# Ledger of designs, part 155: peptides against a protein of PDB entry 3T6J

Target 1, 375 residues: chain A of PDB entry 3T6J
Amino acid sequence: PIVESYIGFIESYRDPFGSRGEFEGFVAVVNKAMSAKFERLVASAEQLLKELPWPPTFEKDKFLTPDFTSLDVLTFAGSGIPAGINIPNYDDLRQTEGFKNVSLGNVLAVAYATQREKLTFLEEDDKDLYILWKGPSFDVQVGLHELLGHGSGKLFVQDEKGAFNFDQETVINPETGEQIQSWYRSGETWDSKFSTIASSYEECRAESVGLYLCLHPQVLEIFGFEGADAEDVIYVNWLNMVRAGLLALEFYTPEAFNWRQAHMQARFVILRVLLEAGEGLVTITPTTGSDGRPDARVRLDRSKIRSVGKPALERFLRRLQVLKSTGDVAGGRALYEGYATVTDAPPECFLTLRDTVLLRKESRKLIVQPNTRLE
Target 2, 372 residues: chain A of PDB entry 3T6J as posed
Amino acid sequence: PIVESYIGFIESYRDPFGSRGEFEGFVAVVNKAMSAKFERLVASAEQLLKELPWPPTFEKDKFLTPDFTSLDVLTFAGSGIPAGINIPNYDDLRQTEGFKNVSLGNVLAVAYREKLTFLEEDDKDLYILWKGPSFDVQVGLHALLGHGSGKLFVQDEKGAFNFDQETVINPETGEQIQSWYRSGETWDSKFSTIASSYEECRAESVGLYLCLHPQVLEIFGFEGADAEDVIYVNWLNMVRAGLLALEFYTPEAFNWRQAHMQARFVILRVLLEAGEGLVTITPTTGSDGRPDARVRLDRSKIRSVGKPALERFLRRLQVLKSTGDVAGGRALYEGYATVTDAPPECFLTLRDTVLLRKESRKLIVQPNTRLE

## One batch from the design tools (peptide; made by RFdiffusion4, then SolubleMPNN)

Design b2_p18_2_s3 (from b2_p18_2, 8 letters changed)
Fold by OpenDDE base, seed 5:
Structure b2_p18_2_s3 (fold): chain B 375 residues (1-375), chain A 18 residues (1-18)
Amino acid sequence: as target 1 above (375 residues)
Amino acid sequence: VLGPPTRAVPLDTETWGF
């Protein structure tokens, strides 16, 4: 087998300022069969990057073909085991040298084991479809999230010599119609500038890229889905995201007005964006469970994903990228924290829904690291 | 300068240790 490993102070999720890495390490074996799907995605990446909702001037000048591998984890040391990874975390290295994407395949496989009777917050008619396509849809989402989410977009930089990596005279901000007014100076990074929101903001951008690009027929074809199956995968992917946005409330601490998990905050933000789109795209309905206690149902109108959801996500995703590229911390914080705010305001009453989410919380699954055996 | 540090995607609310 092909063995891969990484080790170091890598992820900054536990740093309130988003800068200091936590020690993390793993040893894994390459899953060749699953890696082949991601290789096909990589082969189409340059074309798919053009489908993202920002001008080419906000994308990398030169496409660097990344590595993408599916790994079965043998050992993992860290505070949390992920489903996907994009490394290195140094922006300068990513732009000049490239990056590597990893899907932790056996971790993903564990998540697929959902019991229908324990599946919360979905309508009954969606549960079977959700169970069937959760795994495949998540494979698509993770692939897009890592490769085209984290792997996309340009930061506007002025180097130590005062040179810009963009043409100040010709590059136009698509949101303002004006020339670029802000950029990163030498020594400034994404994390150093955006600090407390950097991790969650970037996760939100990556998740949004996944939802947006999964609508492209070529993406589903790469993963082997066509016709009705492709549409079901799309539907379940979007449904999973809006459900995750509701579940995210578990990780909000009202007393401190803060979030404890960057990805879940990101998913809540996406839910808010899609709710704001209106037109019956997403509906969250408080209900009473069979036990007589509070419950809720999330409904996503499949027929409105492309007509309502996509345009809303497009506008939001473009704004995220523009603010990121220009280093506009004030604008970025205002946008992101606005959507990340949790109140009890009608009609959603998110703080009340949080109580419901906590009430319906299931026991934590324990992931046990495997042993290997020679047969 | 490409994207911020690796983003470990949690599978669900149960996967993360924090």
Scores: peptide ipSAE 0.061, ipTM 0.721, DockQ to the pose 0.046; fails the geometry check
Fold by OpenDDE base, seed 1:
Structure b2_p18_2_s3 (fold): chain B 375 residues (1-375), chain A 18 residues (1-18)
Amino acid sequence: as target 1 above (375 residues)
Amino acid sequence: VLGPPTRAVPLDTETWGF
């Protein structure tokens, strides 16, 4: 077997300023079959990057082919076990040297172990489909999230010599129609500028890329899905995201007006974007469970994903990227914190829904290191 | 220009310690 490992100060999710990495490490074995799918995704990455909703001037000038591997984790030391990883977490290195992507395949498999009777917040008609396609949809989402999410976009920079990495006279901001008015100065980084929202904002961008690009037939084909299966994978991926946005409320602390988990905050933001799109795309309905206690149902209208959801996500994702590229912290914070705000305002009543989410919360699962042998 | 934020995707709410 091929063994991979890493160790060091890598993920900054536990730093309120998003700057200091937590010490973590893993040992894993390469899953060759799943890695082959990600290799095909890498082979299509340069073309798929052109499908993202920003001008080429906001994308990297030169595509750097990354490594992408599916891994079965033997041991993981850290605060949490991710489904996917994109490293290094330095934008300058990502743009100049490249990056590596990994999918932690057996971690994803743990998430698949959901009993139908315990699956919360879904309509009964969606439960079987959700259970069937949750795994495959996660593979697609993680692949896109890492490779084309975190792996996409350009930061506009003025170097220490005063030179720009973009043409100030010709590059146009697609949101304003004007020339570029802000950029990163020498020594400024994504994390240093966007600070408290940097991690969650970037995860939101990456998750949005996943949802947006999973609609592309070539992506589903790469993962082996065609026809009705491809449409079901798309539906379940989007359904999972809007459900996750509801579940995210667990990680909001009303008393402190803060979020305790960057990815869950990101998923809530996406839910808010899709709710704002309206037209019956997403509906959250408070209900009463069989136990007489509060419950809720999330409904996603499959027929409106492309007509309503995609355009809404396109506009939002473009704004995220433009604000990121230009280092517009004020605009980025205003946009992101606006969608990340949790109130009890109708019709959603998110604070009330949070109580429901907490009430229906399942006991935390313990991930146990497997016993592995060579055959 | 240094570093984007950490890039680990949690599966669900149950897999993370934070």
Scores: peptide ipSAE 0.051, ipTM 0.715, DockQ to the pose 0.053; fails the geometry check
Fold by OpenDDE base, seed 3:
Structure b2_p18_2_s3 (fold): chain B 375 residues (1-375), chain A 18 residues (1-18)
Amino acid sequence: as target 1 above (375 residues)
Amino acid sequence: VLGPPTRAVPLDTETWGF
């Protein structure tokens, strides 16, 4: 349809247990011209899913061709406006009935209005490149995040009749080398099992899929990038993620040891994974700004993305998926909360960096809904 | 009403450079 809408209890970000949906609704118009790149991505989705770092036994049994549409949002009623959406949020329905992806194109376009002088925490040499490729790289990331992130992976389930959706005798856990020891029972869901970490964990998986698959030449080709441009888009996408991981500290409350934004927590976790990889891949350096107050710089070594970053992310992403598939809440919580822990331990001193992030925080921008007319 | 985990990427102005 040219006009799309949805309404209901859809997203559970505001529920500490990740289960109760917030009432939300939107009305949007299809942007056919901007949907073409996502249609090409959908056409390659089945093949790209095979590039993900888990065995086929941990992927969906049957590929269901989803819809992916670029939308210009006219009205959005909710606590926050997204850049991309994957629905339904029920994993069982995604596996059996399929799913729909949308990119809110005009929301993404607003993100491109970055002033160079206000761009924090980047090296001066990266700022112009970042500004140039932020938009295109964000389109790539959102597309991969929704379609191949949220749209990937299998949950191992035992149904009400006691039947398994996997072969217990032949499926091997790639992390342990053993048979599958845990699964979702009848009535158990991703949210019910993983509860307080479910939303952020899933967003972390989806963001990691985006970073991992954006390295694939076919992905950049689908989005129309070749040669040096493709490499710049990759670099800026990864750079944006590590910067986002630093900015995420704004959404951490030290006194309560909690995160207030699931995606930002996810991005911090990814930053921690890439920092752990070492070898000079990511460097965060505290500095003094021109105003004499604390500042910081994030540096990503472009030459180490494939050699250092990709293997680290591959292992981490596989672990996320295996723990999700098997319903291993204890293992999943230990892994995720470990990377989500914010301390002031050297060398990063994240609590100190948080003070710097808060000090450099810009005023929150308000998104104003557009006026449209029929001509 | 129990809902699934959120699957929408929020527009974080600061995170994406604005």
Scores: peptide ipSAE 0.042, ipTM 0.697, DockQ to the pose 0.057; fails the geometry check
Fold by OpenDDE base, seed 2:
Parts: structure tokens; sequence; C-alpha cells
Structure b2_p18_2_s3 (fold): chain B 375 residues (1-375), chain A 18 residues (1-18)
């Protein structure tokens, strides 16, 4: 088998400033069958990047073909096992040298296992569909998230010699209609500028790319889904995201006004964006469980994903990218922290919903390290 | 050690319970 590994100070999610990496390592084996799907995604990446809602001037100047493999993890050492990885985590290196993507397939498989009777916050009519398509939708989401999420977008830079990596006279900011007014100076990075929001902001961008591009028929075809199956995968992917946005409240600490998990914060932000879109796209309804205690239900209107959800996400995603590209920390922070704010304001009453989320919290899954056999 | 944030994606709250 093909063996892959990495080790070092890689993930910075546990650093409040997003700078210090936690020591992490894994050993994994390539899953050839699933890797073939990701190779097809890579082959389509250059074209799919053009579907993203920003001008080519905000995308990488030259497409650099990345590697993408599905891995079955044999051992993982760290605070948590991810579903996917995009490395290196330096945007400048991603632009100039390229990157590698991996999907941790057997980790995804563990997350697929859900008992219907324990599945929280979904309508009964959605539970069976959710259980059926959660796994496949995760494969799609992770692939898009890593390859076309983290693997997309350009940072505008002025180097130490004063040269720009963009034409100052011709490149227009699509949000303002004006020339580019801010950029990264020599020595400035995404993480150094955006600091406390950098990780979550980037995860939000990547998750949004996944939701946005999963609507494209070519993406579903790459993963082997057509017709009704493709539509169900789309629906479950979006449904999972809005549900995750509710579940995310577990990772908010009201007393400190902070988030403890970057991806969950990102998912909450996306939920807020989709709620703001209105028109009955997303509804969260407080209910009473069979035990007489608080519960809730999330409803996503399938018929409004493309008509309401996609345009809302498009506008938001474009804004995320533009602010990232231009190094506009003030604008980026205002946007992101605005959506990341958790209050008890009506109609959602998120702090009250948080109590419900905590009350309905499932037992944490145990990840057991697998073994291999030589036959 | 200064390292950029990795882009490791948790599947759900069960895999990343920090």
Amino acid sequence: as target 1 above (375 residues)
Amino acid sequence: VLGPPTRAVPLDTETWGF
C-alpha cells in the first residue's frame, strides 16, 4: 500500500492568536478507489475555480495542480482527527508552490454512523435521508472544502521591492467598484493580519465554497451522483451545514464571548447568513421533546437552496474573499464578528437555543485506531 | 513553533470537542 504521513507543529486552532501550531502526526494508507474521485476533482479544479463568485483577478494567477488523495488513517496523534487537510497552511506558498489535499476517509466513515433515534434537531421526514446521504455528502464537502476552498483565492501583495502581484491600475474591487486600496506588505500574512479570526474566517470561506460549488452538476458527477441522488446529496450537505450551525453553539462560551472551535464558529456564521437570507429557506423551531424538556428542529426548504440560499452565499463568499485578498482587517472583522455574535435576541434566541443544544448533546464518539493485515 | 493554521476539517462536534 501507499503510505503517507506527516508530523510537526501544524494546526494552530488551539492558539487564540492562530499562530502557534499544536504538535500533530499521522500515518495513513491511500484508499485508491476514493482517491480516483478526488483525482477527477483535481482534473476539473481549474474550470471549477472559475465558478467561484469573484473576478479572475482575485484568483491565483497560475493554476498549480495539487495532489489529492483519500487516506485511511492508521494512527493519529493530536487533539482531534480531521476529516480533511490542505497543506501547506501558508497562503503565499499555496499561490507560488502549490498544495496538497487529503481526505481522511475512515474518519469520515466514523462520522457517518448515526442512530436514527438519537439524531437530534431534524424533522422526522429528513432523518432517513440524512442518515443515507450524510457520508456521501461529507465526501463532496470535504473535497470541495480542501481543494477549491482552501485552494482558491489570491492575496494581493506588495513585495519588499515595492512590486505588486496585481495591476493597481486595472484591478477593480467588485464590492466597492474602486481600485485596490489595501494589500499585504512584505512580512504580513493572513494569520498575522487577521489574527484571532483568521482560522475561523478561512474555514468559513472554505465551507462556503463547498456549499456553493456542490450545486454544480459536474461536481456531483465526479463523485458518482446523478439525478435524484445528486439532488439528495446537495440537500443533505446543506441540511448538515445548517444543523451544524446550531450544534456549533456548544462551542461558544457566553461568559468569555468567545468560540472554542474555529470550524464550528464558521458553521454558525454560515447558518446566520442563510437565516438572514430569509424567505423560509432555514427555520429553527424550538419544541418540546418526549421527555418534556426543550428541543428544537431545523428545517431547510430544498426548493429555495438555489433561488435563495445560493445568492445569499454568493454575496457573502465574494465579500469574504475580497476582504481577505485586500488584507482589509477592519472590514473583515466587522463582517465576520457581526455574523459570529451570539445573543439571545429574537427571533432565534441563540443563547436559549444553546441551552437546548447542550441539553440534547450526544455522547462523544470514540475513535478507535485501526489495524492492518497483510494477506 | 509558529505554524499556520492547518485546514483540517472536523466532521462534526464529536470529532472536535475542544
Scores: peptide ipSAE 0.032, ipTM 0.694, DockQ to the pose 0.057; fails the geometry check

Design b2_p18_2_s4 (from b2_p18_2, 10 letters changed)
Fold by OpenDDE base, seed 3:
Structure b2_p18_2_s4 (fold): chain B 375 residues (1-375), chain A 18 residues (1-18)
Amino acid sequence: as target 1 above (375 residues)
Amino acid sequence: VLGPPTRSVPLDTTVWGF
């Protein structure tokens, strides 16, 4: 078997300023069969990057072919086990040396194991479809999230010698129509500038890339989905995201106005974006459960994903990237914190919904090291 | 080139909420 491992101060999610890494390590075995679809995605990555909703001037100057493997994790030491990983976490190294992506396949498989009777916040008509396609849609989302999410976009930089990595005279900000007014100076990084929102903001960008690009026919083809199956995978992927946005409220602390999980905050932001799009795309309805206690249902109109959802997500995703590229912390914070704000304002009444989410919360799933052997 | 990067681009995807 091919064994992969890493160890060190890697992820900074637990640092309020997004700078200090948590000590983390894993040992995993390569799943060759599951890696094949990700290799096809890698082969199409350069072309798919051009489908992202920002000008080429806001994309990386040179495409570096990354590695992408599916891993079965034997041991993971850290505060949380991810579904996918993109490394290194240094933008300069990603741009100059490349990056590696991994999908933690057996982690995804565990997440898929949901009992129908315990599946919360979905319409009954969606439950069977959700159960059927949750796993496959996860593969699509994680692959896109890591490879084309974290693996996309350019930071505008002025180096120590005063040279720019972009043409100041010709590059135009697509949001303002003006020349670039801000950039990263020597010593500045994504995390140092965006600080408290850096982790969640970047996860939101990556998740949005996944939703946006999963609509591309080539992506579904790469993963082996055609016709009605492809449409169902798209639907379930988007449905899972809006559901996750509701579930995210578990990780919000109202008393501190604080989010405790970067990815879940990101998913809530996406839910807010799609709700703002209106036109009946997403509906959250408070209900009463069979136990007589509060419940809720999330409905996604599949017929409006392309007509309503995609344009809304496109505009939002472009704004995320432009603000990131230009190092516009004020604009980025205003945008992101605006969507990340949780109030009890109608019609959604998110603080009330949070109570419902907490009431319906399942016991925490524990991931336990599997037994394995060489024969 | 960008100054010494702080160790973070959040580069992993947590499991979806349950």
Scores: peptide ipSAE 0.027, ipTM 0.678, DockQ to the pose 0.063; fails the geometry check
Fold by OpenDDE base, seed 5:
Structure b2_p18_2_s4 (fold): chain B 375 residues (1-375), chain A 18 residues (1-18)
Amino acid sequence: as target 1 above (375 residues)
Amino acid sequence: VLGPPTRSVPLDTTVWGF
């Protein structure tokens, strides 16, 4: 088998300022069959990048073909095992040398096992479909999230010599219609500027890219889905995201007005964006469970994903990228923290829903590292 | 002109592991 590994101070999730890396490492085996799907996605990446809702001037000037591999993890050292990874976390290296994407396939496989009777917050009519397509939808989302989410977008930079990596006279901010008014200076990074929101903001952008691009027929074709199956995968992917946004409330600490998990905060933000879109796209209904205790149901109107959901997500995703590219911390923080705010205001009453989420919380699954044997 | 370092954090299994 082909063995891959990585080691170092890589991810900064545990740094409240988003800059200091935590020690992480893994040893894994390449899953050739799953890697083939991601290779097809890579082959289409340059074309798919053009489908993102920002001008080419806000995208990387030159496309560098990344590596994308599905890995079965043998050992993982760190505070949390991910489902997918995009490395390195150095923009200079990404721009000159490229980047690598990995999907931790056997980690994802563990997530696929769901008991129908324990599946919370979904309507009964959606449960079977959700169980059937959860796995495939995860593969799509992870692939898009890593490759075209984290792998997309340009930062406007003025280097140490005062040169810009963009034409100040011709590049227009699509949100304002004006010339670019802010950028990163030498020594400034995404993490140094956006600090406390950097991790979650970037995850939100990547997740949004996944939802947005999964609507493109070519993406589903790459993963081998056509017709009704493709539509079901799309539906379940979006349904999973809105459900995740509700589940995210577990990781909010009301007393401290903060989030304890960057990805979950990101998913809550997306839920808020899709709720704001209105028109019956997403509905969260408090209910009473069979045990007589509080429960809730999330409903996503399939017929409104493209007509209502896509435009809302498009606008939001463009704003995320523009603010990121221009280094507009004030604007970015205002936007992101606005959607990340958790109150008990009607109609959603999120703090009340949080109590329901906590009440319905299931026991945490244990991920056990495998052993290998010679056959 | 090379841009400043940016972070690409991994997708964790928190929700996806449910």
Scores: peptide ipSAE 0.039, ipTM 0.718, DockQ to the pose 0.059; fails the geometry check
Fold by OpenDDE base, seed 4:
Structure b2_p18_2_s4 (fold): chain B 375 residues (1-375), chain A 18 residues (1-18)
Amino acid sequence: as target 1 above (375 residues)
Amino acid sequence: VLGPPTRSVPLDTTVWGF
């Protein structure tokens, strides 16, 4: 078997300021069969990057073909096991040296296991479809999230010698119509500059890329979905995201006004964006469960994903990228924290919904490390 | 070209909450 590993200070999610990495390591075996799908995605990556809602000037100057491998984890030492990873984490290195993506296949397999009777917050009519397509849709989402999410975008930088990595005279900010007015100076990084929101903000960008690009027929084709199946995968992917945004409330601590999990915060932000889009795209309805206690239902109008959802996400995603590229911390913080704010304001009453989410909370899965042997 | 490992990797999609 082909063995892959990494070890060191890698993920900064446990640092409130996003700067200090947690010591982490894994040992994994390459799943050759599952890697084939991601190889096809890589082969289309350069073209798919052009579908992202920002000018080429805000994308990497040179496309660097990444590696993308599906891994079966044998041992994972860390505070949490991801479904996928994109390394290195430094944006400057990603855009100049390249990056590697991995999907943790056996972790995904665990995530796909769901029981209909325990599936919360979905309409009954959606449950069977959700169960059927959750796995495949999540494969699509993870692939896009890692490769084209984390693997996309450019930081505007002025180096120590005063040179810019962009043409100040010709590059236009698509949000303002003006020349670029801010950038990263020497020694400034994404994490150092955006600090407390950096990790979650980046996850939000990556998740948004996944939702946005999963609408592209070529993406679904790469994963082997066409026709009605492709549409169902899209629907379930979006449905899963909006559901996740509701579930995310578990990870919010009202007393501290903070989030305990960057990805869940990101998913809540996306939910807020899609709710803001209005027009009946997303509806969260408080209900009463069969046990007589509070419950809720999330509804996503499939017919409005492209007409309402996509444009809203496009605008939001572009804004995320532009603010990231230009190092506009004030604008980025205002945008992101605005959507990440959890209040009990109507109509959503998110703090009340949080109580419902906590009431319906499932036990955290315990992932046991596997063993392998040669036979 | 693959970039060198770095000390911080944005957590990609996690199974938490799913």
Scores: peptide ipSAE 0.029, ipTM 0.687, DockQ to the pose 0.076; fails the geometry check
Fold by OpenDDE base, seed 2:
Structure b2_p18_2_s4 (fold): chain B 375 residues (1-375), chain A 18 residues (1-18)
Amino acid sequence: as target 1 above (375 residues)
Amino acid sequence: VLGPPTRSVPLDTTVWGF
């Protein structure tokens, strides 16, 4: 088998400043069958990047073909086992040297295991569909998230010699209609500039890319879904995201006004964006459970994903990218923290919903290390 | 140690109804 591993101070999610890596390591085996799907995604990546809602001037100058493999993890050491990985984490290196993507397939498989009777916050009519397509939709989401999420976009840089990696006279900021007025200077990085919001902001961008591009028929075809199946995968992917945004409240600490998990914060932000879109796209309804205690239901109107959801996400995603590319920390922070704010304001009453989320919290799944045998 | 930040999607058991 093909064995892959990495070890070191890699992920900075546990650092409040987003700078210091946590020691992490894994050993995994390549899943050849699933890797073939990701190889097809890589083959289409250059074209799919053009579907992202920013000008080519905000995308990488040259497409660098990355590696993408599905891995079955044998051993993982760290505070949390990811479902997917994009490395390196340095945006400049991603632009100039390329990157590698992995999907941790057997980790995803564990995540897919859901008991219908324990599935919270969904309408009964959605539960069976959700259970059926959760796995496949997540494969799509992870692939897009890593390859075209983290793997997309350009940082505008002025190097130590004063040279720009963009044409200052011709490149226009699509949000302002003006020339580019800010950029990264030599020694400045995404994490150093955006600091406390950098990790969550980037995860939000990557998740948004996944939702946005999963609407593209070519993406679903790559993963082997067509017709009604493709539409169901799309629906479940979006439904999972809005549900995740509600579940994210578990990871918010009201007393400290902070988030304890970057991806969950990102998912909450996306939920807020889609709620703001209105028009009945997303509805969260407080209910009473069979036990007489508070409960809730999330509804996503399938018919409004493309008409309402996509445009809202497009605008938001473009803004995320533009602010990232230009190093506009003030604008980026204002945007992101605005959507990441958790209050008890109506109609959502998120702090009250948080109590419901905590009340309905399921037991944390345990991942047991697999064994291999020689046949 | 600024290790190359890897962007990883964590396994969220809550999100997935584990």
Scores: peptide ipSAE 0.033, ipTM 0.690, DockQ to the pose 0.059; fails the geometry check

